# Peptides against a protein of PDB entry 8HF1: the designs that were tried, part 125

Target 1, 320 residues: chain A of PDB entry 8HF1
Amino acid sequence: NVMLYATKPTEVMVSFPHQEQVLTVTRLISAEIEKFYVSLDLMNIGVQPIRRSKSLQCLRDPSKKSFVKQLFNDFLYQMKEYGIYAASIAIISLIVEFDIKRRQAETLSVKLMHRTALTLCEKIRHLLVQKLQDMTYDDDDDNVNTEEVIMNFSTPKVQRFLMSLKVSFADKDPKDICCLVFVERRYTCKCIYGLLLNYIQSTPELRNVLTPQFMVGRNNISPDFESVLERKWQKSAIQQFRDGNANLMICSSVLEEGIDVQACNHVFILDPVKTFNMYVQSKGRARTTEAKFVLFTADKEREKTIQQIYQYRKAHNDIA

## One batch from the design tools (peptide; made by RFdiffusion4, then SolubleMPNN)

Design b2_p18_5_s3 (from b2_p18_5, 5 letters changed)
Fold by OpenDDE base, seed 1:
Structure b2_p18_5_s3 (fold): chain B 320 residues (1-320), chain A 18 residues (1-18)
Amino acid sequence: as target 1 above (320 residues)
Amino acid sequence: LPEIPIAETEEEIRKLLN
């Protein structure tokens, strides 16, 4: 029995300072969302007809209000976890979603609800962009996409992640790079993708080195919320990554769904590893001889994170 | 099991990831 010693990736932990930079703008945005929730709870949208579609259509969120709150809660999470710059990208996804839902609204009350949500998103976008412009002398929207603006308006976690990418990939051959970035939430994939596009474009050492893609995990809640476009995008993104046309893939929980991704030389875990399966599957993608498996932790959570990873390592070795 | 190396600074990140 040749125990194929699967080349164990080099595990690295990057620590970042736990800074709750509660900017005035983030407090204002949170307060506006809370006021909106109070108004949303008072809105009478009527009894939504439960369309008994006979298909295994996972129940569309029967409460159109809960979906609206979910999107804003995901936005608030992204703003907190990734910073104002990431939030300025994340809000665009909400604007697009609420505009689609506004146009698809079957009732005037539902149309008004999505319009009110959209108006709030536009206000939030303006507040975020104005704050990003505080570092720029020019009113040009393109001027907020500099390396300096991205770094200064990102959380310490994202700053250390971007530093880790720059250090790992500056001036390397694109063909030698196969990188995975794992995030917890579906909506984070697109947000971090947009951030990375702008960061790579503003960083000369990475501009012709990294070609990012993102893959959104299947929505366990409803495959019906996966637009045909999202499914086409996922298939295209996976294929581009397999063909080497993309060398960095941002993904959420994708490996649990049986998506066969090639062996990678870099795996970044941007968000905390919450499950043993996530640890084993993500680490199991770092299969090249020089593979790196990079974890991020707040300084305050370092000891707890290390202990959890050692428990997972032990459990994995006891099963292997 | 070998200890997981920790980086806090850009210089430490460079030493571990380059």
Scores: peptide ipSAE 0.680, ipTM 0.966, DockQ to the pose 0.852
Fold by OpenDDE base, seed 4:
Structure b2_p18_5_s3 (fold): chain B 320 residues (1-320), chain A 18 residues (1-18)
Amino acid sequence: as target 1 above (320 residues)
Amino acid sequence: LPEIPIAETEEEIRKLLN
């Protein structure tokens, strides 16, 4: 039980400027998704076979229009919270998912729905890549993965996160690093993982120092809908982190459900701490006084965030 | 409880995380 350890990590708050990304490309992408939702609502996908599964699963049927809208809404969130560069990685995950769903479609109407979603994702990918290339004189896709492009097309939050990683880990021994990165959403784990792979590869001081892995939480959708491949991958990712073959783990709130991850010397909370449980569970992974527990906050939300963390600290000390 | 140190700049991040 992580709550039983009097964890005294060094807590640090990193403030970033609140910038609304007012890019023409983000407005265009949002408008294309809204137009697609209107078209999607008019699609006749026929009578969905009532899968008799009694659980809350009926709302998140992966063949339903609601699931398609959820993936695009999660993409729009990632584009807003992490920036255009992260969005260019996130859209690839949607392409893969919609291609799988298109191939698994039981009806022609459902197949057509996923094909239309896939076509929109390819258009969005092109718009994002074109915008990343506007800063590179060279049309080569490989040229968009530079440290400069990643930084310039990331939100201030992600910029400060990457700066914090570079400062913390530049030229260190990989064996001395045990880092956790907490994010709110499961899809953000894959997006930030892809961004970090490219950033580490483009940053000589981090190349061969950081080996990232990610852990997607169990779908709150019954374990029966987790692909056998996803479950195998999760077990492998955790094992690689335990064995020291990976030294940075990106995870969502699912560490709350008793995934025993080793004590870490760095814990980054990339997204806002929304619950006391999240605060205690994440902080409980940083067990030593030398361990760093790093929070990120917008300047406008700084006072509110500080007060919330002081309340959580007080509540934690009253239980410990 | 000690105040949480706040970093706004790269230099401040370097000072707190090194």
Scores: peptide ipSAE 0.677, ipTM 0.965, DockQ to the pose 0.827
Fold by OpenDDE base, seed 5:
Structure b2_p18_5_s3 (fold): chain B 320 residues (1-320), chain A 18 residues (1-18)
Amino acid sequence: as target 1 above (320 residues)
Amino acid sequence: LPEIPIAETEEEIRKLLN
């Protein structure tokens, strides 16, 4: 029971400037998604056969339009919170998902809906990649995966996170590192994982130091829709982290699922801590001697964030 | 309870996380 475990990690707060990304490309992408929503609402997809699957979800949206909107809303969130570079990775996950859904479509109307969504994702991908290439002066090196490109097209939050990783782990022994990175959303795990792979590969001091993995939380809405493949992948990722084949794990809500991970020496909370349970569970993983527990906050939200963490600390000390 | 140290700059991050 992590609630009763007194941990004494060194807590650190990293502040970043609140910048609304006022990029023309992000406005264009948002406008194209809004136009798509209008077109999607006008699409007659017919009454989908209610498969008597025990999952209450199939009952909520017979049109499957809400799922399409959810994926684009999650993408828009990632673009806003993590930046254009992260968005260029996130859009690939949407492309894969819509291609799967297009192939699984039982009706022509549903197939066309997913095809239209896929076409929009390809357009968005092109706009993002083109914007990343604008910094590469050399026409010959289409490599948008440099440290400079990653940093310049990331939000201040992600910039400070990457700086914190580089400072913490540059030229260290991989065996001495056990790092957790907590994020709020399951889709963010894949996005930040892809970003970290490229960042580590572009950063000589980290190439042979950090080996990332990710873990997504169980889909609370339909465990039956979790592919056997996703469950196998989660088990493999956890095992690699336990065996030391991975030393950095990106996770969302993993501790709520009763997944036991080893004691870590670094815990990064990339997104705001929304609950006392999340605070205690995540902090309770920083159990080694001199463990670091790192929080990120926007400058404008600093005071509110500090007060919330002090309340959680007090409540934790009253129980421990 | 000790105050949580705050870092804004790379140099401050280095001092707290190294």
Scores: peptide ipSAE 0.678, ipTM 0.966, DockQ to the pose 0.851
Fold by OpenDDE base, seed 2:
Structure b2_p18_5_s3 (fold): chain B 320 residues (1-320), chain A 18 residues (1-18)
Amino acid sequence: as target 1 above (320 residues)
Amino acid sequence: LPEIPIAETEEEIRKLLN
């Protein structure tokens, strides 16, 4: 029981300036997605047969349209919360998912819907890549993956997170590092993973130090619809982290699913801690004597965040 | 309970995370 271990990691809060995205490209992308939603609502995809799968599948909104909207809403969230660079990685994940859905489409109307979504994703990708290239003056796609480009096109939250990683792990022995990074959303795991791969590769002090992996939470959707590929990846990633072949793991609320990961010396909470259980479970992974538990907060929300964390600390101490 | 130290700058982050 993770709650029973009175682990007292060093708690640290990193404050970042609240930045409203003023970039024209983000407004253009949001407007294109909104136009697409209007078009999507007008599409006749036919009556989807409700597959009576007998399992208590939480009502998959049987509307393939709602899933498309969810993916674009998650993309918009990632672009807002993590920045344009993270969005350039996130859009690739959408392209892959819509291409799979297009190939799996049982009807021409559903195939066309996913094709239209893909066309929008390619337009968004082009707008994002063009904006990243505006700093490099070079047409080479590899030039957008520099430490400078990643930092400049990331939100202040992500900038402070990357600074915190660099400060914590520069020139350290990879074997001495066991780091968890918690994010709220499943899709953020893949996005931050892709960002970290490029950041680590572009940062000499980290290139041979950090080996990232990611875990996506189990879809509360029946294991039958979780791609065999995602399950294999998740098992492989967990095993690599257990074996020390990976020393940084990005995870969402996967801890609630009973995935026992080793005791870590660093735990980063990239997104706001929304529940006491999340606080206790994530903090309970920082079990070494010198373990660090790092929280991120916007300056505008600092007081509220601090008060919430003190309430969680008090409640945790009353149970321990 | 001890106050949670807060860092805003890279220098403050370095002081708390090194």
Scores: peptide ipSAE 0.678, ipTM 0.966, DockQ to the pose 0.846

Design b2_p18_5_s4 (from b2_p18_5 with V1L P3D K14A E15K)
Fold by OpenDDE base, seed 1:
Structure b2_p18_5_s4 (fold): chain B 320 residues (1-320), chain A 18 residues (1-18)
Amino acid sequence: as target 1 above (320 residues)
Amino acid sequence: LEDIPIAETEEEIAKLLN
């Protein structure tokens, strides 16, 4: 029970300007997804067999349409919350998922649905990459992976997060680093991982310092959908982090599932802390006074965030 | 309860995280 440890990390709040992304490309992408939803609702995919999975928890979306919409909604969220650069990575995960589902489709109608979704993802990817290339003189996809492009096409939250990493870890010994990055959503872990790989590779001060991994929480979606590959990846990522072969771990609410992550000297909370349990569990990984527990907040939400953290601190002290 | 230090700039982040 992580609640039993009186953790006294140094808490820090990083404030960022609230900027709504008023980019034409983001509006165009949103409009294309909305048009696709109208088309998707009109698609006759037939009655899908309700496979009663023995685990009551994962009602397979019998229509498979809700899952398609969920992936695009998660993409739209990532584009809004993390920026165009993060969205260019996030869309690849949708492409992979829809290609798998297209190949696994039991019916022609379902195959066509996933093909249409895939075609939209490819269009979105092209629009995003084209926008990233506006800062480059060369049309090569590899040229968009610079520190400058990453920073300029990231939200202020992500910019401040990357600044915080650079400041915290530039030219440090990789052995002395044990960093956790908490995000709210499962799909964000992989998106931020891809962003960090490119950022670290493009930042000389971090290239040989930070080795990121990500841990996607067990799908509370049926353990039957957790591919053997995902489980192997999780075990490998955790082991690399334990062995010090990785020194930065991106994770979601995985701490609830009893994954024993070691004590860390840095804990970044990239997304808002929505629950007391998440606060206690994440803070409980920063066990020393020298450890940093870093929160990110929009300027407009600063006061609300501070008050919420003080409430959580009080509640934690009353239990400890 | 101690006030949470707030950073807005890169320089302030550097002071709090280094």
Scores: peptide ipSAE 0.666, ipTM 0.958, DockQ to the pose 0.857
Fold by OpenDDE base, seed 2:
Structure b2_p18_5_s4 (fold): chain B 320 residues (1-320), chain A 18 residues (1-18)
Amino acid sequence: as target 1 above (320 residues)
Amino acid sequence: LEDIPIAETEEEIAKLLN
């Protein structure tokens, strides 16, 4: 019962400037996705057989169109919240997902829908990569994965997060590090994981210090639809983190499902804490004597965030 | 309730996270 341990980690808030990255490329991408939604709404996919399972009704969009829109909306969120570099990683996840869905399509109309979505993702990928290359002299794909490019094309939130990691872990013993990074969305776990792999590889002080893994929340609504690969990956990632083969774990609401992760010395909350339960569970993982619990907030939302955290602290102290 | 320390700069982050 995580609530019973009055863990007093050192709470730290990192403030970042609220910059809307109003890049021309992000506007172009958003406009292309909006045009695609209009086209998608006009697509006749036919009557999909309503499979009778009430529990599956929410996940089985009978049109499969809402799932396509959800993935692009999640991508737009990631591009806005984490920046163009993170978006270049996020779009690859969409490409993989739409290619799988295209191959699994039961009808030609559904196959065409996923193919059209995939074509848009490839266009978006090209626009993002081209923008990352604007800072590089050579068109070499490896050249866009430098610390400088990652930092320059990341949002102030991600910049401050990467700075916080570098400061916290530069030249430390990997065995002394047990770090959790909490994000809100399952797709953000993969995106931030890919970003961290490239950042760690490009940062000499971290290359042999941090070994990241990610854990995506089980889609509780349909464990049967989680690929055997995703379930194997989750089990492997948790085991590597328990065995100390990974010392940084990126996770979403997975800890709400009662996954027992060892006591950590660092907990980073990259996205806003939306619930008291999330606050208590994430903070309850920072159990070492010198444990740090780090929050990130936009300057404009700082006061609101502070007040919310104080309310959660008070509520937690009243229960403990 | 103790005030949560706030960092904005890299130097302030270093001071709070070292």
Scores: peptide ipSAE 0.663, ipTM 0.960, DockQ to the pose 0.862
Fold by OpenDDE base, seed 3:
Structure b2_p18_5_s4 (fold): chain B 320 residues (1-320), chain A 18 residues (1-18)
Amino acid sequence: as target 1 above (320 residues)
Amino acid sequence: LEDIPIAETEEEIAKLLN
């Protein structure tokens, strides 16, 4: 019995300018990753278990090379979608992962592959931090975590998201806040969490108001040890949100699996709504009186996005 | 179906989210 509590949330669309301007540093980083892929394809790491797809005879890359490329492709996506500041946080997660894989390597060739990937991540981190420091006269790493630096090195989407949080929650009682933030990708949860910690700490009106947590889906692909730690962390994060020790939760598509989260007064959809299921499930969490359901769209895609949301509203009303 | 209100500026965001 899902009681259809009759209070429909107020839907709001926030539009942001589409910027095609790629900074010199982002072009340099992309070129270094492409150069690394050419070198990675030439690396002999020995016989690896190849998942043969039944249809195409294409020799799929060894699972270990494919994993390295996946992490860098996810990083490139985060740098493009969220900006240089978010990328400086995202690269730390790659450094940690490649150091773990380097230590777990069974062969010298696999160890060298992960060491080469790690050295590239360290170079990328230095390029990103140097670019963040160009706005600060001081060489101290702590000076890059100001509200001004975060805003200037974030994409227009992230800028409008941070403005929406500040307007919604400035000087409010923490107990009256129950906020969900939905993102598409698992790695984006950690990146946006780290960005929000620094933004909240640098914003006096939010510092004692918002306490963020994040939650990532169960990856069946993670080693048993990582999967156990992640499961423990997910349970702890959900419990902190239920107990009111956290009032903002960043989620990926995890809530599609029926995770019971309390009724929220704010739901932010940071990434495009790609499915009817995601629309219904995320909107279905905004159940309090005067609950807000906030969507973000590029100006160039506004008409297409609005038409898609109207189709989802119609389909939802035809089922209800 | 009610039209979705659209905000482009910080002032419009404040009007819709306050």
Scores: peptide ipSAE 0.665, ipTM 0.960, DockQ to the pose 0.873
Fold by OpenDDE base, seed 4:
Structure b2_p18_5_s4 (fold): chain B 320 residues (1-320), chain A 18 residues (1-18)
Amino acid sequence: as target 1 above (320 residues)
Amino acid sequence: LEDIPIAETEEEIAKLLN
């Protein structure tokens, strides 16, 4: 029970400037997605047979227009919160998902819907990659994965997160590292994982130090096959982290209640702490006084964030 | 309740996380 441990990690707040990324490319991408939503609303996909399968699955049929809109809304959130470099990785996950859904489509109308979404994702990918290449004189896609490009095309939050990782782990023994990174959304786990792989590979001080892994929440909406693959991935990722084959784990807050993860010496909260339960569960993974619990806040929200954390600390001390 | 140390710069991050 995570609440039973009087966890006294060293808490640190990292402040970042609130910069709205006013990039022409982000405005263009948002406008293309909005145009696509208008087109999507006009598509006649027919009455899909309601699969009479059990609870909660009925609300979010992956073959419905609502699921397509959810994936693009999650992409737009990632582009805003993490930057255009993270968006270039996030769009690949949408391409893979829409290609799977296109192949699994039971009707020609649903197949066409996913094909149209896929075509938009490819256009968005090209716009993002072209913008990343504006800093590189070379037209080679591999040149966009440099430390400089990653830092320049990331939000201030992600920049401060990467700086915090580099400072914390440069030239350390991989065996002495046990790091958790908490994010709010399941799709952010894959996006930040891909970003970290490229950043670690581009940063000599981290290449043989950090081995990242990620866990995504069980999607109760995924077909049985996707849910089996996700379950296999989760089991493998957890086992690699337990065995020390991975020393950095990215997880969403939805996973906090069910994952028996070992005590860690570093816990990063990349997204805002929205609940007391999230605060207690994430902090409860950092058990020693030498462990670091790192929070990120925008400068404009700093005072509000600090007051919220003090309220959570007080409430935690009253229960402990 | 001890005040949470705040870092804004890379140098301040280094002082708090080293």
Scores: peptide ipSAE 0.661, ipTM 0.959, DockQ to the pose 0.833

